# Peptides against a protein of PDB entry 5H65: the designs that were tried, part 140

Target 1, 294 residues: chain A of PDB entry 5H65
Amino acid sequence: QYLERTPLCAILKQKAPQQYRIRAKLRSYKPRRLFQSVKLHCPKCHLLQEVPHEGDLDIIFQDGATKTPDVKLQNTSLYDSKIWTTKNQKGRKVAVHFVKNNGILPLSNECLLLIEGGTLSEICKLSNKFNSVIPVRSGHEDLELLDLSAPFLIQGTIHHYGCKQCSSLRSIQNLNSLVDKTSWIPSSVAEALGIVPLQYVFVMTFTLDDGTGVLEAYLMDSDKFFQIPASEVLMDDDLQKSVDMIMDMFCPPGIKIDAYPWLECFIKSYNVTNGTDNQICYQIFDTTVAEDVI

## One batch from the design tools (peptide; made by RFdiffusion4, then SolubleMPNN)

Design b2_p17_3_s1 (from b2_p17_3, 10 letters changed)
Fold by OpenDDE base, seed 4:
Structure b2_p17_3_s1 (fold): chain B 294 residues (1-294), chain A 17 residues (1-17)
Amino acid sequence: as target 1 above (294 residues)
Amino acid sequence: MSELPDFSDDDSYKSLL
């Protein structure tokens, strides 16, 4: 639907919920650090959580490495297994399982690796070489996903996470349900393993000013606003630079707001109840700003 | 032919990683 442009002073007087088209200047935004603006969002329970840091992952994988791979779970119809004992680190055992497609090992770039007892560094090296890696552990009867606090799938530099609250984990043998075991689509892997995948999102608060009024609007967006995937930005310096450039364009440091460019966007109002207090909040939606940077 | 390493009995984990 076509929305007429509405001044902020008029919006601030209206009841929610409503949708608006606005033209305003970005007076300020938070958080200022890009890393702090990238979160994981569950599409089912709507929980927002932080992306785990390398230090958090190191702890998880170190704990996983204390468990010995079960010899009985090696070399199934689904995968061929190889086990190593490290010379250092008190003889840590690492098992790598190479998933087969119809009983045949695929090309390295199409092969899914299941890794048991690997460190973050080792897993990252394998993901760069083989594209797809799942951290696993030995269960009672089958391999299982190691931990939902770590990625359930690593593809190159992309870490795919699952929701602990909404997921009902199934054993690794459920990957047999995938017809094609060469194209490891994250959603298909998640479905097979009973995982509700989390979505990377940019989460920011914009202070918008059109000269008639000032309001705060919430941004939660995966790839539309910046035309940059939130899932890739943390691992790509060029993408980070691009986002920073966009934000600096709309909110340049050391310049007066009168010289700021106008931002055209859609916002929706909604009611939030905190105890007895009703508050009207605003969210940016269906907005792309990247075209204005070119 | 698979581009996967030809795993010999002597292949170390470090050679794969």
Scores: peptide ipSAE 0.044, ipTM 0.748, DockQ to the pose 0.015
Fold by OpenDDE base, seed 1:
Structure b2_p17_3_s1 (fold): chain B 294 residues (1-294), chain A 17 residues (1-17)
Amino acid sequence: as target 1 above (294 residues)
Amino acid sequence: MSELPDFSDDDSYKSLL
């Protein structure tokens, strides 16, 4: 439905829930750092989580690398296994399992690798070469996902994470349920392995001012607002620069708010209960910022 | 035939680890 523009002063007097179209200036926003604004969101339990840092992943993969691959789990109908022994790291064994499609090894760019005993650096290098990588460990009867604190799937520079609370992990042989073992769609992999995939989201709070009133609006968005995927931004310097440029355009440093451009957006109000206190909050929705500002 | 190398013997792939 068409929404007419409503001044903030009128919105602030109305009960929730309602939807509004507004024109306001971005007085300020938080967090100020882009890396702090990118979170992981579970679509089922709605928990927001931090994106794991490289240091966190290093620990997980270092721990995994202390375990020797089980020879009994190598070379199944699903995958062919290769073992490599490091020369300089006390003979650490790394197993790479190449997933087959109907008993045939695919091309390298279509082949899913299961990595056992690899470091973060090694896994990242392999993901760049083979596109799709799953970190795994030897279970009792099958290979298993290494840890949901680490990516369940790495594709190039994109790390796909799963929700620890909502996931019911299944063994790696459940990848057999996938008819096509050349197109490794993250959602399909997640479904096969019993993983609830987390979504990358931008999470920000905007202070909006239209000269009639001021309100705070929450932004939680994956790819619409900036027209930039939250899943890619942390690993791409050019995308980071683009987001920074957009934010600097709407909220330029060193100038007065009177000179700020106008932001047109949709906001919805909603009620939040904190004990006996009811608060009305606002969320930005269905909004795309353009390079040109009105 | 798969273009996948012998990972165990291919130095180019070993260097990735």
Scores: peptide ipSAE 0.058, ipTM 0.753, DockQ to the pose 0.016
Fold by OpenDDE base, seed 3:
Formats: structure tokens, sequence, C-alpha cells
Structure b2_p17_3_s1 (fold): chain B 294 residues (1-294), chain A 17 residues (1-17)
């Protein structure tokens, strides 16, 4: 449906829920730091989570590395296993399980590795070579995902996370249900393992001003607004620079708002109840800003 | 023929660990 442009002053007087097309200037936004604006969102329970920091992952993998791989779980129809003992004082055991496709080991770039006892550094190195890596641990009867606080799948520089609340984890042998054991599509892996995958999203609050009024609008978007995937931005300096450039274009530092470009966007209003207080909030939707930059 | 990684060589993967 075609929405006519509505001035903010008119919107601010209307009841929710409604949808609007607006033209406004981005007076300000929060958070200012890109790394703070990227979150993980569950499509099922709608919980927002912080993206784990390297330090958080280090702790998880260090804990996992203290556990000894179970010899009985090595070398199944699904995977071939190799175990190494590190030469350090602790003699850490690391197991790498190479997932087979119909009993055949695929090419390195198509091979899924299951890693037991690996450090973050080791896992990242392996992911760069083999593309797909799952951190695992020895369960009672099968390998299991190590921890949903860590990525369930690492592909290159992309960390795929699952929702702890919504996931009902299944053992690694459930990967047998995948017909193609070479592509390792994150959603397919998640489905096989009973994981509800989290989505990377940009989460920001925009203060919009069209000269008739000012309102705050919430942005939660994965890849449409900036035409940049939130899943990749934290690991790509060029993408980070691009987002920064876009934000600086719409909200340039050191100049007056009168000189800011106009932002055209769609917003929807909705009611939020905090105790006894009813508040109308606004969310940006179906908006792309990158087309106006190019 | 796409060369399959030689997973028989332990040293090829030990260097990554």
Amino acid sequence: as target 1 above (294 residues)
Amino acid sequence: MSELPDFSDDDSYKSLL
C-alpha cells in the first residue's frame, strides 16, 4: 500500500498501532559505537542478547579443553577422528572429527570439522582452512554441542549462535539427517541439532526531527537498512567503515542539523505497557538508506 | 580432480592446533 508522507507532529498525536512514511533528519542516534549496536535476536522468543566477546569465548573453550575426549565416540559412520596431545605441561587432548559425506571425506573447504578440546585460536585457524567448524564435547552416547554460549557453527569469520531458551539440543549424529554434508547451511545444521539460530541485528535508537516534531524510533534490522549484514560487520573493517560513513552522512559531526540530509523511512507505532504507564513507541521498518548514498 | 585433503598426515593438521 502506498503511504503518503506524514509529518511527525501529526504522528505524535495519533494512537497506535499505525504505519507511516516519514521524511526526517537524523538528529542523533544511540549507541554511537557500532560494536554496541550489533546484537543477537531470537526469532522465536524475541530475546535480544549481546554478541559474546573474545574473552567470553576463551573461557568457554578453555573449560572445554580441560575435558578428555571419549575414545568410544571416535570414528563413526559420520566422521573420522584424530586426537592429538599437546606438548604443553598440561598435556591437553584435542580431538578433531572430520565429517564424511556418504562415507567419503570431502574437500577441505566443504568439510565440517567437529572440534573437541580446541582453543578459540585453534578453532579459528581450522575454520579459515576448512570453512565449517562445530565446537563439541563428549556426551554419554554421542558427541554433543559444547555450549550454546559459544558458536554452534563457525564459518570463516562468521560465528553462528543459538538461543539457549528456545533450543532443544540433539546429539551430533543427527547431522546424518542432512542429505548434503558438504554445504553446511547454518539453518540446516541448526535444525538438525535442535537449535533455534539467533539473528545478528543492528539495534539502534534514532532521534528523528522533521522540523514539525521530534520522535525516537527503534531500529532492529539484520541487513536491509544499511544493505550490510549485521552478521559480518564486526569481522570486516571495510563494512564497519561503510556503516560509519553512512551514519556520518546522515548525522555528521560538527555541523548544524539544518545541513543534515533528509532520511526517508517507514515507521510503525506500537503500544508498550510499563506497569500502569502506556507509552507509544516507534520502530523503523522496510527502510533502506544505502540507495540514497550511492 | 579436486585434491582431497590428506587427513592421514597428522602433521598437516597439527600445525593448525
Scores: peptide ipSAE 0.061, ipTM 0.738, DockQ to the pose 0.015; fails the geometry check
Fold by OpenDDE base, seed 2:
Structure b2_p17_3_s1 (fold): chain B 294 residues (1-294), chain A 17 residues (1-17)
Amino acid sequence: as target 1 above (294 residues)
Amino acid sequence: MSELPDFSDDDSYKSLL
């Protein structure tokens, strides 16, 4: 719906909730570092989580590797299994389960791997070749997802995470419900396994100034604002550079705000109650800035 | 270095099963 442009000074006097179209300069933003602005968001419970670091994942997979694969869970109608024993001091056992499509092993690029006892490095290597990898563990009656603190699905360089609070995990055999066992769509995998997938989002606070007033607006956006997916930006240097360029364009270092470009965006006001204090907050929505960045 | 087989060949893994 078309909204007329409203000056910030007028907005600051109005009650929430309302929607506005504004034209303002980006005086400043937080966080300043891109990697700190990328978070995981649950669409159901709305919790924000940090994206796990490599070190966190290493620990999880190391802990998983201390468990021995259950031989009783190998070679089902769903998957064929192979176990390797490492020659290192620990003699670690790694099980790889190759998911079949209609009883036939697909091509490597279409084959989902279930990995038990793998390190992060090993899993990443496998995901690059096979495209789709799920870290698993031996449950009592079936293979189970290893840990929701780790990715439930790794596709190339993309880590797909699930919400611990909203997910009700189901065993790996529930992948049988998927008709297509070649494309391994993350949402379909999540649904089969009872996982509520988390969404990568840019989370930033913008200080906006139109010369009539100043307000802080919250940005939570997955791919619309920058026209760059938050899910890909952490693993792609070119995408990172693009986001940095956009932010530097709107908020150039070493230049006075009078020379900053105008940002056109939509904001919505909303009420936040902190104890006895009611505060009006603002959120950016339905805004794309990349179209202006040639 | 990973001690897992190199699955560099597209369908070579099938022969291991």
Scores: peptide ipSAE 0.103, ipTM 0.777, DockQ to the pose 0.015

Design b2_p17_3_s2 (from b2_p17_3, 9 letters changed)
Fold by OpenDDE base, seed 3:
Structure b2_p17_3_s2 (fold): chain B 294 residues (1-294), chain A 17 residues (1-17)
Amino acid sequence: as target 1 above (294 residues)
Amino acid sequence: MQELPDFSDDESYKSLL
């Protein structure tokens, strides 16, 4: 939609909701650390949550590893099972279930692994080799997803998370509904298992200044703004550097704002009510900085 | 049970688990 450029001073006087095209300088932004700006967002209930840290996952998988795989759930039409007993003092049982496609095991890079009792390190190594891994546990009648606090699917270095609030988990046998059991599309896996997938998003607050006024606008964006997926940035040093370079370009340290480049972007205003207090807030939308730098 | 894809016979992963 075409929008004429509006100065911030005019925007600040107007009621919400409205959409604007602006040209402003990025005076400042927060958080300053990239890892703090990456969150998980539910597209359904709109909750924001932190991306679990490695330590959080370690605890979850350690707890899962204390539970013995149920022998009765091994080797179904859906998967072939292999069990290992660790040689350490604990004698931990690890079950790996290899999902079959129409009764046939696919190539390793196409094979989904279901893992019981694996550590984060073990799971990550397996994911790197086989691409797709689901941490599971033995349920009453079937394998079940281990915990929505952990990834429901790990593909290479990408962790896919689900919303605890919106998901109604179904057992692993529901993967049978997938016609092609080789590609393991995260959304399809999520749908089969009753998971509402969370979206990785950049969440930042921009202080914008066009010389007529100053406005704070929120950025919640998955991959458009930086043209870098929020889902990949935490695991890729080059992508992190790219984001940092972009932010440094718009908001260079040690330089006066007069020398900052102009950012063209779209913002929308909206009302926020906290009790009796009404506030107008602003959000950046439909903006790609790589194209909007002037 | 069919042969597992480069896992059940992979001692590196057996040792890992």
Scores: peptide ipSAE 0.080, ipTM 0.783, DockQ to the pose 0.016
Fold by OpenDDE base, seed 4:
Structure b2_p17_3_s2 (fold): chain B 294 residues (1-294), chain A 17 residues (1-17)
Amino acid sequence: as target 1 above (294 residues)
Amino acid sequence: MQELPDFSDDESYKSLL
């Protein structure tokens, strides 16, 4: 539906919920650091989670590496297994399971690896070559996902995470339900393993000023606002620079606000109750920023 | 005892199994 532009002073006087089209300057935004603005969002329970740091993953994989692969779980109809013993680290056992498609090993770029006892570095190297890697552990009767605090699937530089609250994990043999064992679509893998996948989102608060009033609006967006996927930005320096450039364009440092470009966007108001306090909040929606300043 | 290979090509990777 077409929305007429509404000044912020008028919006601030109205009850929620409503939708508005606005034209305002970005006086300020938070958080200022890009890494802090990228979160993981569950589409089911709507919890926001921090993206794990490399150090967090190192700890998880180090812990996983203390567990010895179970020999009885090697070489099934689903996968062929190879075991390595490291020279260092007191002879750490690493198992790599190569998932077969209809009993045949696919090309390396199509092969899903299940890795048991691998370090983050080893997993990342394998994911670059094979595209798809799942960190696993030996369960009682089958291989199982290692830990939902770590990625359930790593594809190149993209880490796919699952919601601990909403997921009901199933064993690795449930990958048999996938007819095509070459493409490894994250959502399909998640479904097979009982995982509710988390979504990467940009989470920011914008302070908007149109000269008639000042309003704080919340942004939660995966790829539309910046036309940059939140799922890729943390691992791509060029994408990071692009986001920074966009934000600097709308909120240039060392420049007065009168010289800031105008931002056109849609916002919706909604009611939030915290105890006895009722507050009207605002969220940006259905908005893509322009590539250039007008 | 052996270290993880780099699996540089398909033939190499398949021959390890």
Scores: peptide ipSAE 0.068, ipTM 0.764, DockQ to the pose 0.015
Fold by OpenDDE base, seed 5:
Structure b2_p17_3_s2 (fold): chain B 294 residues (1-294), chain A 17 residues (1-17)
Amino acid sequence: as target 1 above (294 residues)
Amino acid sequence: MQELPDFSDDESYKSLL
């Protein structure tokens, strides 16, 4: 797409909706803390949700660990089961179900584990070794997903979440619909289990100033703006540092705005009606920040 | 590539829990 650059003073006078190319300085941004800017977005109902904190997950898995695995649900055509009893913690039962491919156990790095009664730390250790873990519980007739407030799938350090509002959960045996049970694609797993997967997004508000005017623009982006996936940033210190460096580059602390680099981006205007008040808002779109700023 | 543990009481696998 090609758009001529428009000064902010001209944009502020125009009706919405319109698209613009701008060159402005990032005067300020919110939130200042990176972990507060990462949200979960439903592509179906468009609800924004907070990413669950480690403490929230601990509570969910602790509650799950109070339930004893049902012996009748062990060792099906879909999976082989092994049960452990912890030495401490009052003899907590942990069941691990190893999903088979055509009746054969695959290699560890290709095997999906279903976990009953595991703690967050145990699940994370297993996901690092096997690369695919689903927290489950014993249902009435089959294993079921533990809780949509927790990840439905953990792959390495990536937690995949589902929308509580839009999902219609199906039992674990529906994984039989997957022809290949070695390549655990999150979208395929979600489809089999009736889950609408949530998308990680960066959500920020930028205050932009080009010397002619000032406007606030909303950013909702998954991986384009920073060229860093929002799905990975919370679990990777190096990625976090990279985002912080980018933001510090455009909005350096301790210096005057005259010394800030110029940011080139696309923004779109849109109308928001709150009662009798009509407001024009702006959103950043189709923008990647350049490493080589002028 | 690592193989899955045998369903014998493999203490090495239990150590992951």
Scores: peptide ipSAE 0.027, ipTM 0.662, DockQ to the pose 0.016
Fold by OpenDDE base, seed 1:
Structure b2_p17_3_s2 (fold): chain B 294 residues (1-294), chain A 17 residues (1-17)
Amino acid sequence: as target 1 above (294 residues)
Amino acid sequence: MQELPDFSDDESYKSLL
């Protein structure tokens, strides 16, 4: 329904929950660093998690690389396997399993790779060529996902993560349930493997001021607010620059707030209770920013 | 055994299996 613009001073006096349309200036925001604003959100348990750093992934894959691939799990109806022994690193064994579609190896750009014993660098190189990679390990009876602390699926530069709390992992042979083994949709892969996929989200707190009042509003958004996917921004310098430009436009450094552009957005109020203490909080929703907003 | 190939093209990929 249509919402009329409500001044912040009026909103601050009202009970929650309610929805509002507002016009305000972005006095400030936190966190200031873009990489700190990108989180992983579970749609089921609603926990927020940090995106793993490269160093974290290096450790996980290094640990995985200390394990020797089980020969008994190679070359199944699902995949063909090839093993390499590195010249360095004390002859580390790396197994790459190429997933077949109806018994036939697909083209490289549509072939899912299962990598066992690979380093982060090796995995990233392969993902750029094949576009779909799952880090795995040898389980007791089948290949298994290596670790939910690492991506369960890497597609190009995109890392897909799963929720440790909500996922009930199944072995790799469950990929047989996928009829089409050339289109590796993350949600389909996750479903087959018993993974609850995490969602990339921008998480920020905006301090909004319309001259009548000031309030803090929470932003949790995947791709609407900036019209930029949170899932892609960390790996794309141009997208990062775009987000930075948007934030600098609304909250320019070294300039007085009187000169800031107006931000039009929707906010909803909600109650937060801690024992006997009741607080009203605000969240931005259903909002897309435009560069020409003044 | 050799190092991991770069899989620069599909022929390289197919020839390894």
Scores: peptide ipSAE 0.043, ipTM 0.740, DockQ to the pose 0.015

Design b2_p17_3_s3 (from b2_p17_3, 9 letters changed)
Fold by OpenDDE base, seed 3:
Structure b2_p17_3_s3 (fold): chain B 294 residues (1-294), chain A 17 residues (1-17)
Amino acid sequence: as target 1 above (294 residues)
Amino acid sequence: MTELPDFSDDESYKSLL
C-alpha cells in the first residue's frame, strides 16, 4: 500500500496497530556492538536466542567426542563410514559418514559428512573442505543429530541452528527422503530431520527523531535492512565492516544530530500488554538502507 | 559397501581429525 510520510509527532498520538512511512534521523541505536545484535529467531514460536559462542560449541562437541561410535550403525545404504582413532592419549574415536546419492559417493564439495566425535576445530576444517557437515551421534537404532544446541548443519562458515522447542527430531535415515543428496539445502535437511530452522536476525532498537518527535523502533531483520545476511555477518570481517559503515553513516559519532542523514523507513505500531499496562511499540519493516546487495 | 573417497584414506585428511 502507498503510505504518505507521517511526522513522528502525529504517529505518537495514534492508536495501534497502524503502518507508517517516516523520514527520521537515527539519534541512537542499541546494542552498539554488532555481535550483540545478531540473534537466532524461531519463525514458529518466535523465541529469540543468542547465537552460541565458540566456547559453548566446544563443550558440546567435546562431550560428543567422549562417546564411542556404534559399529552397528556404520555403512548403510545412505552412507559409507570411516573410523579413525586419534593417536593422542585419549584414543578418541572419530567416525565420518559420507552420504551417498543413490549409492554413489558424490564429489567432495557436494558430499554431506556426518561426523561423530569430532571437535569444533575438526568439524570446521571438514566443513571448509566438504562444505556440508552434520554433527551426529549414535542413537539406539540410527544416527541422530548430536544436539540442537549446536548447529544441525555447518556449511563453510555458516552454522545452521534449529529450534529446540519446535523441532521434533527424526533420525538421520530420514535424509533418504531427499531426492537430491548433493545440494544439501538447509531447509530441506531441516525438514527431513524434523527441525524448525532458526533464522539469523539483526535485533536492534533505533531511536528515531524527525524534529517533531522521538520514538523507539524495533528492528528484527534477516537480510533486507542492511542487504547483508545476518547469517553470514559474524563470520565475515568485510560484512561486519559494511554494517559498521552503514551504522556510522546514519549515526556518526562525534557530530551533532543536525548533520545526520535522513533515514526513510516503514514502521508499524503494535500494542504490548504487560499486566494492566498497555504500551504502543514500533517495529521497522520493509526497509532497506543499503544501496547495493553485498 | 561403496569404496570411500580417496581422500578419506589420505593422511592429509586424517590430519584434519
Scores: peptide ipSAE 0.024, ipTM 0.660, DockQ to the pose 0.016
Fold by OpenDDE base, seed 2:
Structure b2_p17_3_s3 (fold): chain B 294 residues (1-294), chain A 17 residues (1-17)
Amino acid sequence: as target 1 above (294 residues)
Amino acid sequence: MTELPDFSDDESYKSLL
């Protein structure tokens, strides 16, 4: 529906919840660093999490590599298995399970790999070659996802994460329920394994000023605001530059706010209760800024 | 560190199984 523009001074006097269309200048924003603004969001429990760093993943995969693959779980109807023993690293065993499509090994670009005992470096190399990799471990009766603190699926440079709180993990054999064992759609894989996938989101706080008032508005957006996917931005220098350029355009360093461009956006107010204190907060929604830039 | 085999060749990785 069409909303008329409302000045910030009027909004600041109104009770929540309400929706508004505003025209304001971006006085400032937080966090300033792009990598700090990208988070993982659960669509079910709404928990926000940090994107794991490479160092965090290294530890997880190193710990996983301390366990020996169970030979009894190799070579099922779902996958063919190969085990390597490293000459170094105290004879670390790495198992790679190649998921079959209707009993046939697909082409490498269509083949899902299940990796047990691999390092982050090895997994990344495999994901670049095979596109789809799941880190796994030997369970009691079947292969299982290694850890939800690590990606449940790696596709190229994209790490897909699951919510620890909302997921009820199922064993790897549940991938049999997938009719198409070549495309490996993240949502389908997640559903088969009982995973609630997390969403990459930009999380920022904007200080907006229209000359009548100042308010802080929260931005939580996956791909609409910048027209850039939050899931891809961390691994793509060009996308990072694009986001930085957009933010610099709206909030140019070293320039007075009077010269800032106007930002048109939608905001919604909502009530937050912290103990006895009631606060009205604001969130940006249904807003695209890139249409004015591109 | 011993690297895993190169699986870029479809015939190569299939022959390993």
Scores: peptide ipSAE 0.034, ipTM 0.705, DockQ to the pose 0.015
Fold by OpenDDE base, seed 5:
Structure b2_p17_3_s3 (fold): chain B 294 residues (1-294), chain A 17 residues (1-17)
Amino acid sequence: as target 1 above (294 residues)
Amino acid sequence: MTELPDFSDDESYKSLL
């Protein structure tokens, strides 16, 4: 869709909702720290959540490790089970369940592990070797997902989270509904277990200035704006450096705004009602900042 | 570090079951 460039001074006088193409300088942005800009978004209820910190996950898995795996739930048609007792840590029991495909154990790179009593470090180590890991606990009649405050699926370095508000959890045996038990597509796993998966998004506020006016625009984007997936950035130092480099390019520290590059983007205006006050807000959409900076 | 067995070899992890 073609839109003519509109100066910010003209936009600031117009009613919402409208769409605009703009050319402006990034005077400033918030939050400044990348970790604070990455959130989890529910596509159903639209709630924004913080990505859990390692410390938060450690607590969840520590609590899970206080529960003993139920012997009655070991070795089903779906999975083969092995239990270990740690040498230290008061003899913590860890159960690993290896999910079978048509009654046969697949290769390690295609095998889904269900883990009871594992620490975050152990789970991460296993996910690197087996690719797919689900933290679980012993329920009354079946294994169940451990906690939606933790990842429901870990694949390599990627943590997949579910929405507590929108999910209606089902027991692990519902994985039987998957015909192919080797690919472990996150959306398929989520569907089988009654999970509404959350999406990683960049959430930032940009202060834009084109010399005619100044406005604040909201950014919520998963992978288009930076051409970097929000789902991968927190676990990849090179991707973090790339985002930082992009932001430093548009908003270089210690330099006057006159020397800043121009940012071309699309923004949409919308109305927000706070009591009796009606405010017009702006959101960036359909914008990629990659390489077209002169 | 984890105290879990090494599962680097497919045959090795299958033999543990």
Scores: peptide ipSAE 0.036, ipTM 0.712, DockQ to the pose 0.015
Fold by OpenDDE base, seed 4:
Structure b2_p17_3_s3 (fold): chain B 294 residues (1-294), chain A 17 residues (1-17)
Amino acid sequence: as target 1 above (294 residues)
Amino acid sequence: MTELPDFSDDESYKSLL
């Protein structure tokens, strides 16, 4: 549907819900730090959560490393297993399970590794080499996912997370349902293991000013607004610089707002009820900002 | 640095099994 451009002063007087096209300057935005704007979103329960920090993952994997791999779960039709004992750390046991495709070990770049007792550093090193790693633990009858507070799948530098609330975890042998065990699609892995995958999203609040009024609009977007995936930005310095450059373009520090570029976007209004209080809020949608060096 | 073997060679990791 075509929307005519509406001034903010008119929008601020209207009831929700409605959709608008606007042209405004980005007076300010929150949070100012990119790392604070990247969140994990559940598409089912709609909870937002923080992306775990390296320190958080270290704790989880340290705890996992205190458990000894169960020898009876080694070498199944699904995977071949190798166990190492560390020279230090009181002889920590590390098991790596190499998932087979139709009983055959695939090439390293196609092979899914299940790792038990590994550190974050070891897991990251393996994920860079093998492309796909799942942290696991020994269950009663099968290997199980280690912890949904950690990634259920690491592919290169990408950490895939699952929703604790919405997931109903199944054992590792459910990966047998995947016909092709060389292409490890995160959604397919999640489905096999009963995981509801979380989505990386940029979450920001924009203060928009068109000279007629000022409006705060919420942005929740995975990859359209910046044309940069939220899932990759935390691990890529160049992508971080690109996002920062875009934000600095629209909201340049040390410059008066009169010199700011105009931002064209779509916003929708919606009602929020908190007890007896009814508030109209605004969300940016279906908007892409161009990388214009102007 | 990990104490795990280097899996840089595709055949190397298979030989470890």
Scores: peptide ipSAE 0.036, ipTM 0.712, DockQ to the pose 0.015

